Peptides against a protein of PDB entry 6RGO. Designs and how they scored, part 178

Target 1, 392 residues: chain A of PDB entry 6RGO
Amino acid sequence: MALKLLGFNQDATCFSVISSNKGVTIYNCDPFGKCFELEKSTSNDEELDFLVEMLFSTSLIAVVDKTIGASKRKKLKIVNTKRKATICELTFPHEIMDVIMNRKIICVVLKSDQIFVYDISCMKLLRTIDVRGEKLKSTSKFRNSEAVGDIGVRVSLSTDNNSILCYSSYSKSDKENAPLNDIVVFDALKCIQINVLPAVHQSNIVCIACSPDGMLMATASEKGTIIRVFKTIDTENDEPILVNEFRRGSRPSRISEMKFNHDNTLLACVGESDTIHIFALPVTTTEADANEDDTLQQSSHSLSSSINGLQYISKGLANRFGKIIVSKIPTQSQQRHVAYIKIPENAKYRIGFPKDTTNTIHICGEDGNYLVYSIPRNEVGPCTLVKSNTFD

## One batch from the design tools (peptide; made by RFdiffusion4, then SolubleMPNN)

Design b2_p13_8_s3 (from b2_p13_8, 5 letters changed)
Fold by OpenDDE base, seed 3:
Structure b2_p13_8_s3 (fold): chain B 392 residues (1-392), chain A 13 residues (1-13)
Amino acid sequence: as target 1 above (392 residues)
Amino acid sequence: EEILEKLEKLAEE
């Protein structure tokens, strides 16, 4: 049977799948089992396509049926899974490409490169973000729908109540084919743009992850060889916005998903490669609770590889020439993964970090495997399988 | 109102 993975919820307590025979199924991770099933609306052997976003472990889901007809692809249903009832339905002017939510905000991404930001409590529209901006409205001949299927606006939302929205935007280059290589950081509650990160990659951004607290953001381009991690807010200290640059691999390979763990110490990535990569982030020691006592000389080889190659462009030139955020970091300063998981070739996988165990990762595959791995702390190596379950 | 109460209750469960 063909399975299609929709992904984990925000705390990795549940995951959603499309089964070609059943429709949408939601699984609970612990105890492992089916918690919800959405029956097919049609008896036809049509390939099922859905968007499903779950609000943590709650009975609240957002559903878009993309299987049949242009009209259904424009409808967002908010469903109570316990009652099997539609709470409300919203209709959009264009096809829905993505839906993301937390306890405060729901964001809907359209094929028109628009992001609709709602207060989830009342479904009130707070903001419409037009990523093309006013200038590109005049020259937007509909990109012929065929070839550009894979390049669109990418979004990520913090899972906390701060509701930091990161999205890809078009570079200000007057070129008709401007890449989606800028990042905008947006406070979704206040509807304020916090920051703009210009030209974070040379090609289109295809994957974005926001940290749970919204303080960090990870980006990957179409090449998927380099992952960059940025601070979302300019700190008053002259600290670089670019915190880390990670090398996933030497060969181009698409990254489909990235996730931070709940304490911002790990970043995982998955995609078309046979390997899930896990990277260690520098712990921002808030200097506060350095109480005196235990001189345990744990030789934490702080893999503070001195990023010696960041040319500090002095404050004075930054105002006239847009902040060159990405200096050419020498290829030698790029950190590798600290841990990895081997996955079957040609199986798509999704990843999630549970809240209570920062060194554990949940993964699920279109092969019908749900797997829990322990991440090594003190060595570079493979993750250890802790638990396995199968689903159909 | 009725939609708000339904969504808030679901977000607390």
Scores: peptide ipSAE 0.141, ipTM 0.827, DockQ to the pose 0.110
Fold by OpenDDE base, seed 2:
Structure b2_p13_8_s3 (fold): chain B 392 residues (1-392), chain A 13 residues (1-13)
Amino acid sequence: as target 1 above (392 residues)
Amino acid sequence: EEILEKLEKLAEE
């Protein structure tokens, strides 16, 4: 049977899959089992396509049926899984490309490069973000997005109540083919732009991850060789703060998903390669907690790997066009993975970090495997398989 | 209004 992975929820307690025979199935991770099934709308042997976003472990899901007819691809259903009832339905002017949510906000990404931001509590539209801006509305050349692959606006939302939205934007170049290589950081609750990170990659951004607290963001381009981690809100001298630059590999390979763990100590990435990579983030000790004298000698053997945090103050040579080029961290200072998982080359995988176990990663594959791995703390090496289950 | 109260309750469950 052909399985298509939809992904994990925000806390990796559940994951969603499309089964060609059953429709959408949601699995609980622990205890492992089916918790919800959405039946096919039609008996036809049509290839099923859905978007499903789940609100944590709640009975609230957002569903888009992309299988049949241009009209359904524009409809968002909010469903109570426990009651098997549609709560509300929204219709959009264009096809829905992505849906993301937290406890406060739903963001709907359209094929038109528009982001609709809703208050989840009342489904009130807070903002429509037009990523193309007013100038590009006149060029009705819809890039036939059929021929130019899966290049569109990418979004990520913090899982906390601060609701930090990160999205890819078109660079302010007079070129008709400006890349989606800028990032905008947006307060989705207040509807305020907080920050703009210009030209974070040389090519289109194809993957973004926001940290759970919204303080960090990871980005990857179409090349997928380098991952950059930035602060979202904080700036140094009105310039973006590059925290880390990671090397996934030397060969180009698309990254489909990235996730931070819940304490911002790890970043995982998955994609078209045979390897899930896990990177360690340096813990910024905020000096603030130095005053409580409590002499608990927790011998945290700090792996003082002398990551000389060369604060490469990116002396952004403001090239003559005023674009802050994020200074390339020297290729020698690019950090590699601290851990990895080998996966089948032909199986798409999705990743999630559970809240309670910061050194555990959940993965699921289109091969029908749900796997739990332990991440090594003190060594660079493979993750250890802790639990495995199968689904169909 | 009734739809909104239903979403709030589901976000708290």
Scores: peptide ipSAE 0.136, ipTM 0.827, DockQ to the pose 0.179
Fold by OpenDDE base, seed 1:
Structure b2_p13_8_s3 (fold): chain B 392 residues (1-392), chain A 13 residues (1-13)
Amino acid sequence: as target 1 above (392 residues)
Amino acid sequence: EEILEKLEKLAEE
């Protein structure tokens, strides 16, 4: 049967899949098993497409039927999985491209490059963000929708209650074909723009991950060779702080998903390549815990020694046009993965980090494999398979 | 109102 992966929930306790014959199925990770099924409403041999976002381990899901020809591609359903009942429905002026949520906020991304921000508790619209609107004052040419390409506004939301929203925006270039290579950081609760990171890549951003606490974000372009990690809120001399630049590979390959673990020590990425890459982040010691004088000289030769804390002050080379270009970190200072997982070629995988085990990663494939890996701490190498299950 | 109470309750579970 053809499977299509929807992904893990925020804490990797569940994942969702589309089965061509059954519709949407949600699996529990531990104990492994089906916890919800949404039956196919149509008898047609049409390729099923859905968005399904689950609120952690709760019975709350957001569902969009994106099936080609379906009149429902503009309709968000909020469903109680225990009751198999629709709680509410929202209809949008344009096709829904993405839905993200936490315990406070739902964000709905439309094909119009609009982001609708809702208070989840009351489904009240807090803000409509028009990502094109800053540009539309100059050039009325709708990009002809014929470029069916996967290039649209990308979003990521912090899983905490601070509800930091990171989204891709169009650069201020007067060129008709300006890339989606800026990042806006937005407080979704207060509905204020916190930060703007200009030109974080040379090409369109295709993947964004926000950290669970909203303090970090990772970005990748359509080239997928370099991943950049920035601070979301903090700036240095009104310039964006580049924390890390990771090298996924030398060959272009699309990154489909990135995730931070729950303590911001690891960043994983997956995509069209045969390899899931896991990168180590420098532990930002918040100054607060420096007081416990615990003299345990445990010679943790943490591999932190080669992370020379070169605060690369990315001196934004203001080009002659006042555009801050994030200076490329020299290729020699680009960090590699600390761990990896080999996956079958042409198999799409999704990733999740469980909350309780910071060195564990959950993965699932369109090949019907659900796999749990242990991440090595003290060595660079392959992850170790801990558990495996199959699903249909 | 009744829809909202249902959403809040599901978000707290």
Scores: peptide ipSAE 0.139, ipTM 0.827, DockQ to the pose 0.178
Fold by OpenDDE base, seed 5:
Structure b2_p13_8_s3 (fold): chain B 392 residues (1-392), chain A 13 residues (1-13)
Amino acid sequence: as target 1 above (392 residues)
Amino acid sequence: EEILEKLEKLAEE
């Protein structure tokens, strides 16, 4: 059967898939099993396409039917899965490209490069962010939406209540074809812009991940060779703080998804390559909690590979054109993965980090495999398969 | 009103 993966929820307790015969199915990860099925509303042998955003393990889902006609692609349904009932429907002026949520906020991304921010509790519109409107002040030509099928606004939302929204924006350049290579950091609750990271890549950003706490953000361009990790809120001398630069590979390959684990110690990435890469992040010891005496000698010999964090104060080469180019970390100082998973070639996989086990990763494939891996702590190497299940 | 109460309750579960 043709499966299409929709992804894991925020804490990797569930994942969703499109089955050609059934519509949307949600699986619970532990115990493994089908927990919800949304039947196809139409008897036609049309290729099914849906957006489904889950709210953790709750009965709340957001659904967009992208299969049939321009009208359904503009309609968001909020569904109670326990009751099998539509709670509300919202209709947008343009096709819905993405939906992301946490316990406080729903963000709806449109093909118009607009982001609609809602309070989830009351479905009140808090803000419309017009990513093109900031560009239209500089460039009169709407890119005819036909030719740019794959290059749109990318978003990520923190899974915590702080509701930090990171989105890609057009670089302020007099060029008619400015790339989507700026990042805006937005407080979705207060509806304020808190930071702007200019020109974080040379080309369009195609993948963004926010940390669960909203303090870190990972970015990848259409090249997918380098992943950059930034602080979201903190700045140094009004410049963005680059925490890490990771090398996924030497060959260009699209990254489809990135995720942080729940303690911000790991970043995973998946895409068109045969390999899921897992990178270690430096543990930011907040100096503050050093005072509580609690003598629990859990000698976790963290292999402190004291990679002396050379604070590459990357003196932003302000090129003569006033663009803060994030200075390229020398290729020799680019960190590699600490762990990896081999996946079948051409199989689309999705990734999730469970909350309670920071050294475990969940993956699922369009090949019908749900796999749980243990991440090695003390060595660079392959992850160990712990659990395997199949789904149809 | 009834829609809002349903959404709030589902976001807290």
Scores: peptide ipSAE 0.132, ipTM 0.827, DockQ to the pose 0.179

Design b2_p13_8_s4 (from b2_p13_8, 5 letters changed)
Fold by OpenDDE base, seed 3:
Structure b2_p13_8_s4 (fold): chain B 392 residues (1-392), chain A 13 residues (1-13)
Amino acid sequence: as target 1 above (392 residues)
Amino acid sequence: DEILENLEKLASL
């Protein structure tokens, strides 16, 4: 059967798949099994296409049926899986490209490069973000949206209640073909822009991940060779907003998904390559724990890789080009993965980090495999397979 | 609103 993976929920307790014969199926990870099925609305042999976002392990899902006609692709259904009932339906002016949620916020991304931000509790519209409208103040021509099927606004939302929304925006360059290579950091609850990270890549951003707490974000471009990790908030101490650069590989390959683990110690990426890469993040010591006097001289071999090479380009050039956040970090400072998983080249995979086990990763494949891996702590190497299940 | 109560009950789990 042709399976299409939708992904894991926020805590990797469930994952969603499209089966050509059955429609949407949601699986529970532990104990492994089917927890919900959404039947296909049509008897036609049309390729099923859905967006399904689950709110953690709750009975709330957001569903978009993209299989049938331009009208249904504009409808968001909020469904109670326990009741098997639609709670509400929203209709948008344009096709829905993405839906993300946490316990506070739903964000709906449209093909028009608009982001609709809702309070989940009441489905009240809090904000419409027009990512094109910020650009159209400079360039009057409607790009005929037909040609660029794969390049749209990318979004990620923190899974916590702070509801930090990160999205890709168009560079302010007067070029008709400005890339989606800026990042906006947005407080979705207060509806305030927190930060703007200009030109974080040379090409369009195709993948974004926000940390669970919203303090970090990861970005990858169309090249998928370099992953950058940024602080979402400017720290008062002139600390670099760019905290890490990771090298996934030397060959271009699309990254389809990235995830932080729940303690911000690991970043995983998956895509078109035969390898899931897991990177170690430096532990941000929040200064709060500095007051417990416990003299355990554990030799923190802080791998303070001396990022001495950040030549502060003087304040004078910043006024003409914006804050060049991406200094040309020497290729020597690019960290490699600490762990990896080999996957079949022809199978798309999704990734999730469970909440209770920060060194465990859940993966599922369009090959019908659900796999649980242990991540090595003290050595660079392959992850160890702990559990395997199959689904159809 | 019954929708609101249902959304809040779902979001609180």
Scores: peptide ipSAE 0.094, ipTM 0.792, DockQ to the pose 0.178
Fold by OpenDDE base, seed 2:
Structure b2_p13_8_s4 (fold): chain B 392 residues (1-392), chain A 13 residues (1-13)
Amino acid sequence: as target 1 above (392 residues)
Amino acid sequence: DEILENLEKLASL
């Protein structure tokens, strides 16, 4: 059977899959088993395509039927899985490309490069973000972008209640083919733009991850060779703060997903390569609250090894055209993975970090494997398989 | 109204 992975929920307690014969299935990770099934609405042998976003371990899911020929690609259904009932249905002017949520906000990304931001509690529209801006509305010949590949607005939302939304935006270049290489940081609750990170890559951004607390973001371009980690809110002299630059590899390979763990100590990435890469983030010890006496021996197991070369290259080379080019960290100071998982070639995998175990990663594959790995703390090497289950 | 109360109850879990 062809399986298509939809992904993990925010805390990696559940994952969703499309089975060609059954429709959508949601699995619980622990104890492992089916917790919900959504039957195929069409009797036809059409290839099933869905978006399914689950709100943590709750009975709330957002569902979009993207199946070809389905008149439903513009419809978001909010479903109660316990009742097996549609709570509400929203219809959009364009095809839904992505849906993300937390306990406060639902964001709906359209093929028109619009982001609709909703209050989840009442499904009230808070804002419509037009990423193309007013100037491009007149010249948008709908290039039937059937031929220009899967380049659209990318989004990520913090899993906390602060609801920090990061999205890719078009660079202010006078070129008709401006890349999606800017990042906008947006407070989704207040509907305020917090920050803009210009030209974070040379090509289109194809993957974004926001940290659970919304304080960090990771970005990858179409090349997928370099991952950059930035502060979302904080700036230094009105310039974006680059925290890390990671090298995934020397060969171009698309990154499909990135995730931070719940304490912002790890960043994982997966994509078209045979390897899931896990990177360590430096723990920023905020020196500030060292005043009160309590001798919590934080065993700072110093991963104190050779992170010598974090040159704060705060010098954005302001190119003569006023664009802040994020200074490339010298190739010698680019950090590599601290851990990895080998996956089958051509198998699509998704990743999730469980909340309670910061050194554990959940992965699932279109090969029907759900795998739990332990991440090594004190050595660079392979992750250890702790648990395995199969699904169909 | 009933839909909204059901969403709030689901989002508060």
Scores: peptide ipSAE 0.089, ipTM 0.789, DockQ to the pose 0.180
Fold by OpenDDE base, seed 4:
Formats: structure tokens, sequence, C-alpha cells
Structure b2_p13_8_s4 (fold): chain B 392 residues (1-392), chain A 13 residues (1-13)
């Protein structure tokens, strides 16, 4: 049977799949088993296409049936899985491309490059973000070139209640085909733009991950060779802070998903390659724990070694077309993965980090495997398989 | 009203 992965929920306690014969199935990770099934709306041998976003381990799901007709592709259903009942239905002017949520916010991404931001508690529309309209306001001349193929607005939402929304936007370049290579950071609760990261890649951004707390964001372009990690809110001299630049590989390969673990110490990526890569992030010591009053009198030996740190002011070539974030990180200092998982070639996998165990990763494949791996802490190497289950 | 109460009950879990 053909399986299509919809992905893990926010805390990796559940994952969703489309089965060609059954419709949508939601699996619980521990104990492993089916927790919900949404039957096909039709008896036809049509290829099933759905969006399903689950609110953590709750009975709330957002569902879009993309299988049948242009009208259904514009409908979002909020479903109570315990009652098997539609709570509400929203109809959009355009096809729904993505749905993301947390305990406060639902974001609906349309094929029109619009993001509808809702308060989940009342399904009240808080904001419509028009990413094309923002481009058109900045660049008065450009016709809506129909985005050819899979290139559209990408979004990621913090899993916490702060509800930091990161989305891809069009660069302010005078070029007719301005890429989706800017990032906007948006407070989805207050409906305020917090930050804009201009030209974070040379090509369209195809993958974004926000950290659970919304303090970090990872980005990947169509090339998928470099992953950049930025601070979302903090700026240095009104410029975006690049925290890390990771090298996934030397060969181009699309990254389909990235996720941070719950303590922001790890970033995982998966895509069209045979390898899930896991990168270590620098531990941001919040200065808060420095108040341990450990009065130990150890003597003040004053070794004043004057390390004259040569400030190589890399004069980034500010070409006339937007402040490209020039990586200050030399190509030789681009960090590699600290851990990896080998996956079957051509198998689509999804990733999730469980909340309670920062050194484990959940993965599931269109091959019908659900796998739990332990991530090595002190060595660069393969992850260790801890648990395996199969699904159909 | 009933929809809102049901959403709040689901989002509070």
Amino acid sequence: as target 1 above (392 residues)
Amino acid sequence: DEILENLEKLASL
C-alpha cells in the first residue's frame, strides 16, 4: 500500500499518515498504536491527499482534504477525534498549502502566499499576512508570476505559547523574479512583526524550523547544502545574528523538514538524501544561573595574555541588491553533523523530538517504519536504534 | 458559543 507521511505533532507523541486504502491514520508513539482514523470521503481509487495538523496529544486536529475538487482544497475542518465530529469548517479564497498550530494559534498558508492567523480558542481571525502584497508594496512593478511548482511561502511556528511565527518573504530586489529568501519573524499573538532577516540564502527558502521557544530559527534553500541558524528576536547593531552555519552536504539535496529539540541543543534535518543529519547547537548559557554563591576563594593569578584578536572586518560586498547576510563563518569552520541516521534511499522520512528526552529522536518513513533513536552526546557517529515499530 | 467552548476545552488539554 502507498503511505504518505503527514508528520509528527509538536512533541513527537503522535504521527499522521495517509494510507491509500484507509484514509488518514494517527498513531500514538508510546504505547505504539492507532489512536485515530479518518475514513475516505470517497470510494474512488483517487490518490489521497490531505493536510493534517494535530494539536499535541489532544483530540483537536485540523484537516484539509486535498483529494477531490478545488472546493475541498480550500476547506479547513477542525475535528474532535474523540467525538469524530467536525467542530468548525473554514473556507478560504485559495487552496490551502499548509496548516500549523500550537495551543494558542492556527496558521493557514494559502497558494496565494497569504497566511491567515487565527486564535485557536475562538477561531477568530487575528491577521491576514499578504506576502505577495508586501512584495507589491515594495516593488510596484511586478506581476504575480505564478510560482512555478513547489515554491511557495514556508512557515514555522514556535510550539510554546509565545507563538513566534517565522515565514519566508520575497526579497526587496528590483528583479522581476525576486526569490523567497527573506524571513519575517512575527508575534502571532500580538500580530506584530518583530524582525526581518533579509536574503538569508541566495535562492528560495524551502524549509524553515522555529525552535520550541521561538528564540532560534533554522533555514535551508533549494540547494539544501547549508543550513543557517539565526536568532529570531535579538539583533546586533540592527543586523540579524547568525548563530550557526551547518554543512549538510556538498551535493544539492532538498531538505523537507528540520526540527530543533526542546532545549535548543540539537537541530535535525531530513529530505531526499539517505541520511538524517543531527547538528549540535552552542548552549546559550542564559546568564541567569550565575547566581550560585559559590564563595570559593581561589587565588587571582593575573595571567594577562594579550590575545590581539585580529578583527578581520570582512567587507561584505554590499552589492546594490539588498544586504545579503554574508556568513562571517569561514567555509572551513562550517560545522558538520555530530550524529546521523541512515535511511533507505527514496524513502520519505519525517522527524520529531520528544519533549521529555532531549537525546532521542523519533522518525517515521513511507516504508512503514516508526523508529526511535538515541543520539550520541560525546562522539560523532551514528545514532543507536532503541525502538522500532511498523505501520500500514 | 458551543464551538468556542469545545475549542477552549480541547486547547486546554
Scores: peptide ipSAE 0.081, ipTM 0.787, DockQ to the pose 0.180
Fold by OpenDDE base, seed 1:
Structure b2_p13_8_s4 (fold): chain B 392 residues (1-392), chain A 13 residues (1-13)
Amino acid sequence: as target 1 above (392 residues)
Amino acid sequence: DEILENLEKLASL
């Protein structure tokens, strides 16, 4: 049967899929099994398309029916899965492109490049962010966004209560074709812009991941060869802090999803390639727990010495090529993956990190495989398969 | 009111 993956929830305890014959199904990861089903509302052989965002392991889901020809593509439904009941329905002026949430906030991304920020507790609109409106103060031409259907505003939200929203924005370049290569960092609770990271890639940003605590952000462009990790809030001399630059590969390949683990030690990426890549982040030891075990310091020292070399190179090269704030980290200092998973060619996969096991990753495929892998700690290599299940 | 109580109860789990 044709399966389409919707992804994992925030803690990787559940994942959602579209089945062409059944509609939306949510699976529990442990114990593995179907926990919710939303039946297909139409008997038509139309290709089903949905957005489903689940609030952790709760009975709260946000659902958008995106099926072609459906008048429902502008409607957000909030559903109680235990009661199989719609709690509320919101209608938007434009098609819904994405929905993200945590315990405090729902963000709704529209095809108009607008982000609607809601308080989840009362469904009150806190802010409308107009990503185009910030550009339109400079350029009068409403581009009909007949631009290739897959380039739009990308968003990521911290899974904690800090509710740090990262979104892609248009560069301030006077070019009619300004790319979506800026990042805005926004406090979704206070409705305040915290930071702006200009020109973080040369092309449109197609994937963003925020860390669970909102302190880090990963970005990838249409090229998908380089992943950049930045601090979200902290700046050095009013400039963005680049923490890491990772090389996914030498060939262009789209990254569809990135995730941090719950302790910000790992970043995983998946996309159109035959490989899920897992990268190690330097543990920023907050000074407090420096007391006990000397043995883990040897692996961290090799990473820290490479970072200190990067800070010195940034100051020297900034002067010669104009305001490209992100100095090209020399290709030699681009970190590779520490672990990987091979997946079938042309199979779409989604990724999630469970909260309780920082060295475990959950993956699911449109091939009907749900897989749990252990991530190696001390060696660069393949992940080990721990558990396998199938779904239809 | 009942909608809001249901949202808060679901979001607090």
Scores: peptide ipSAE 0.097, ipTM 0.791, DockQ to the pose 0.178

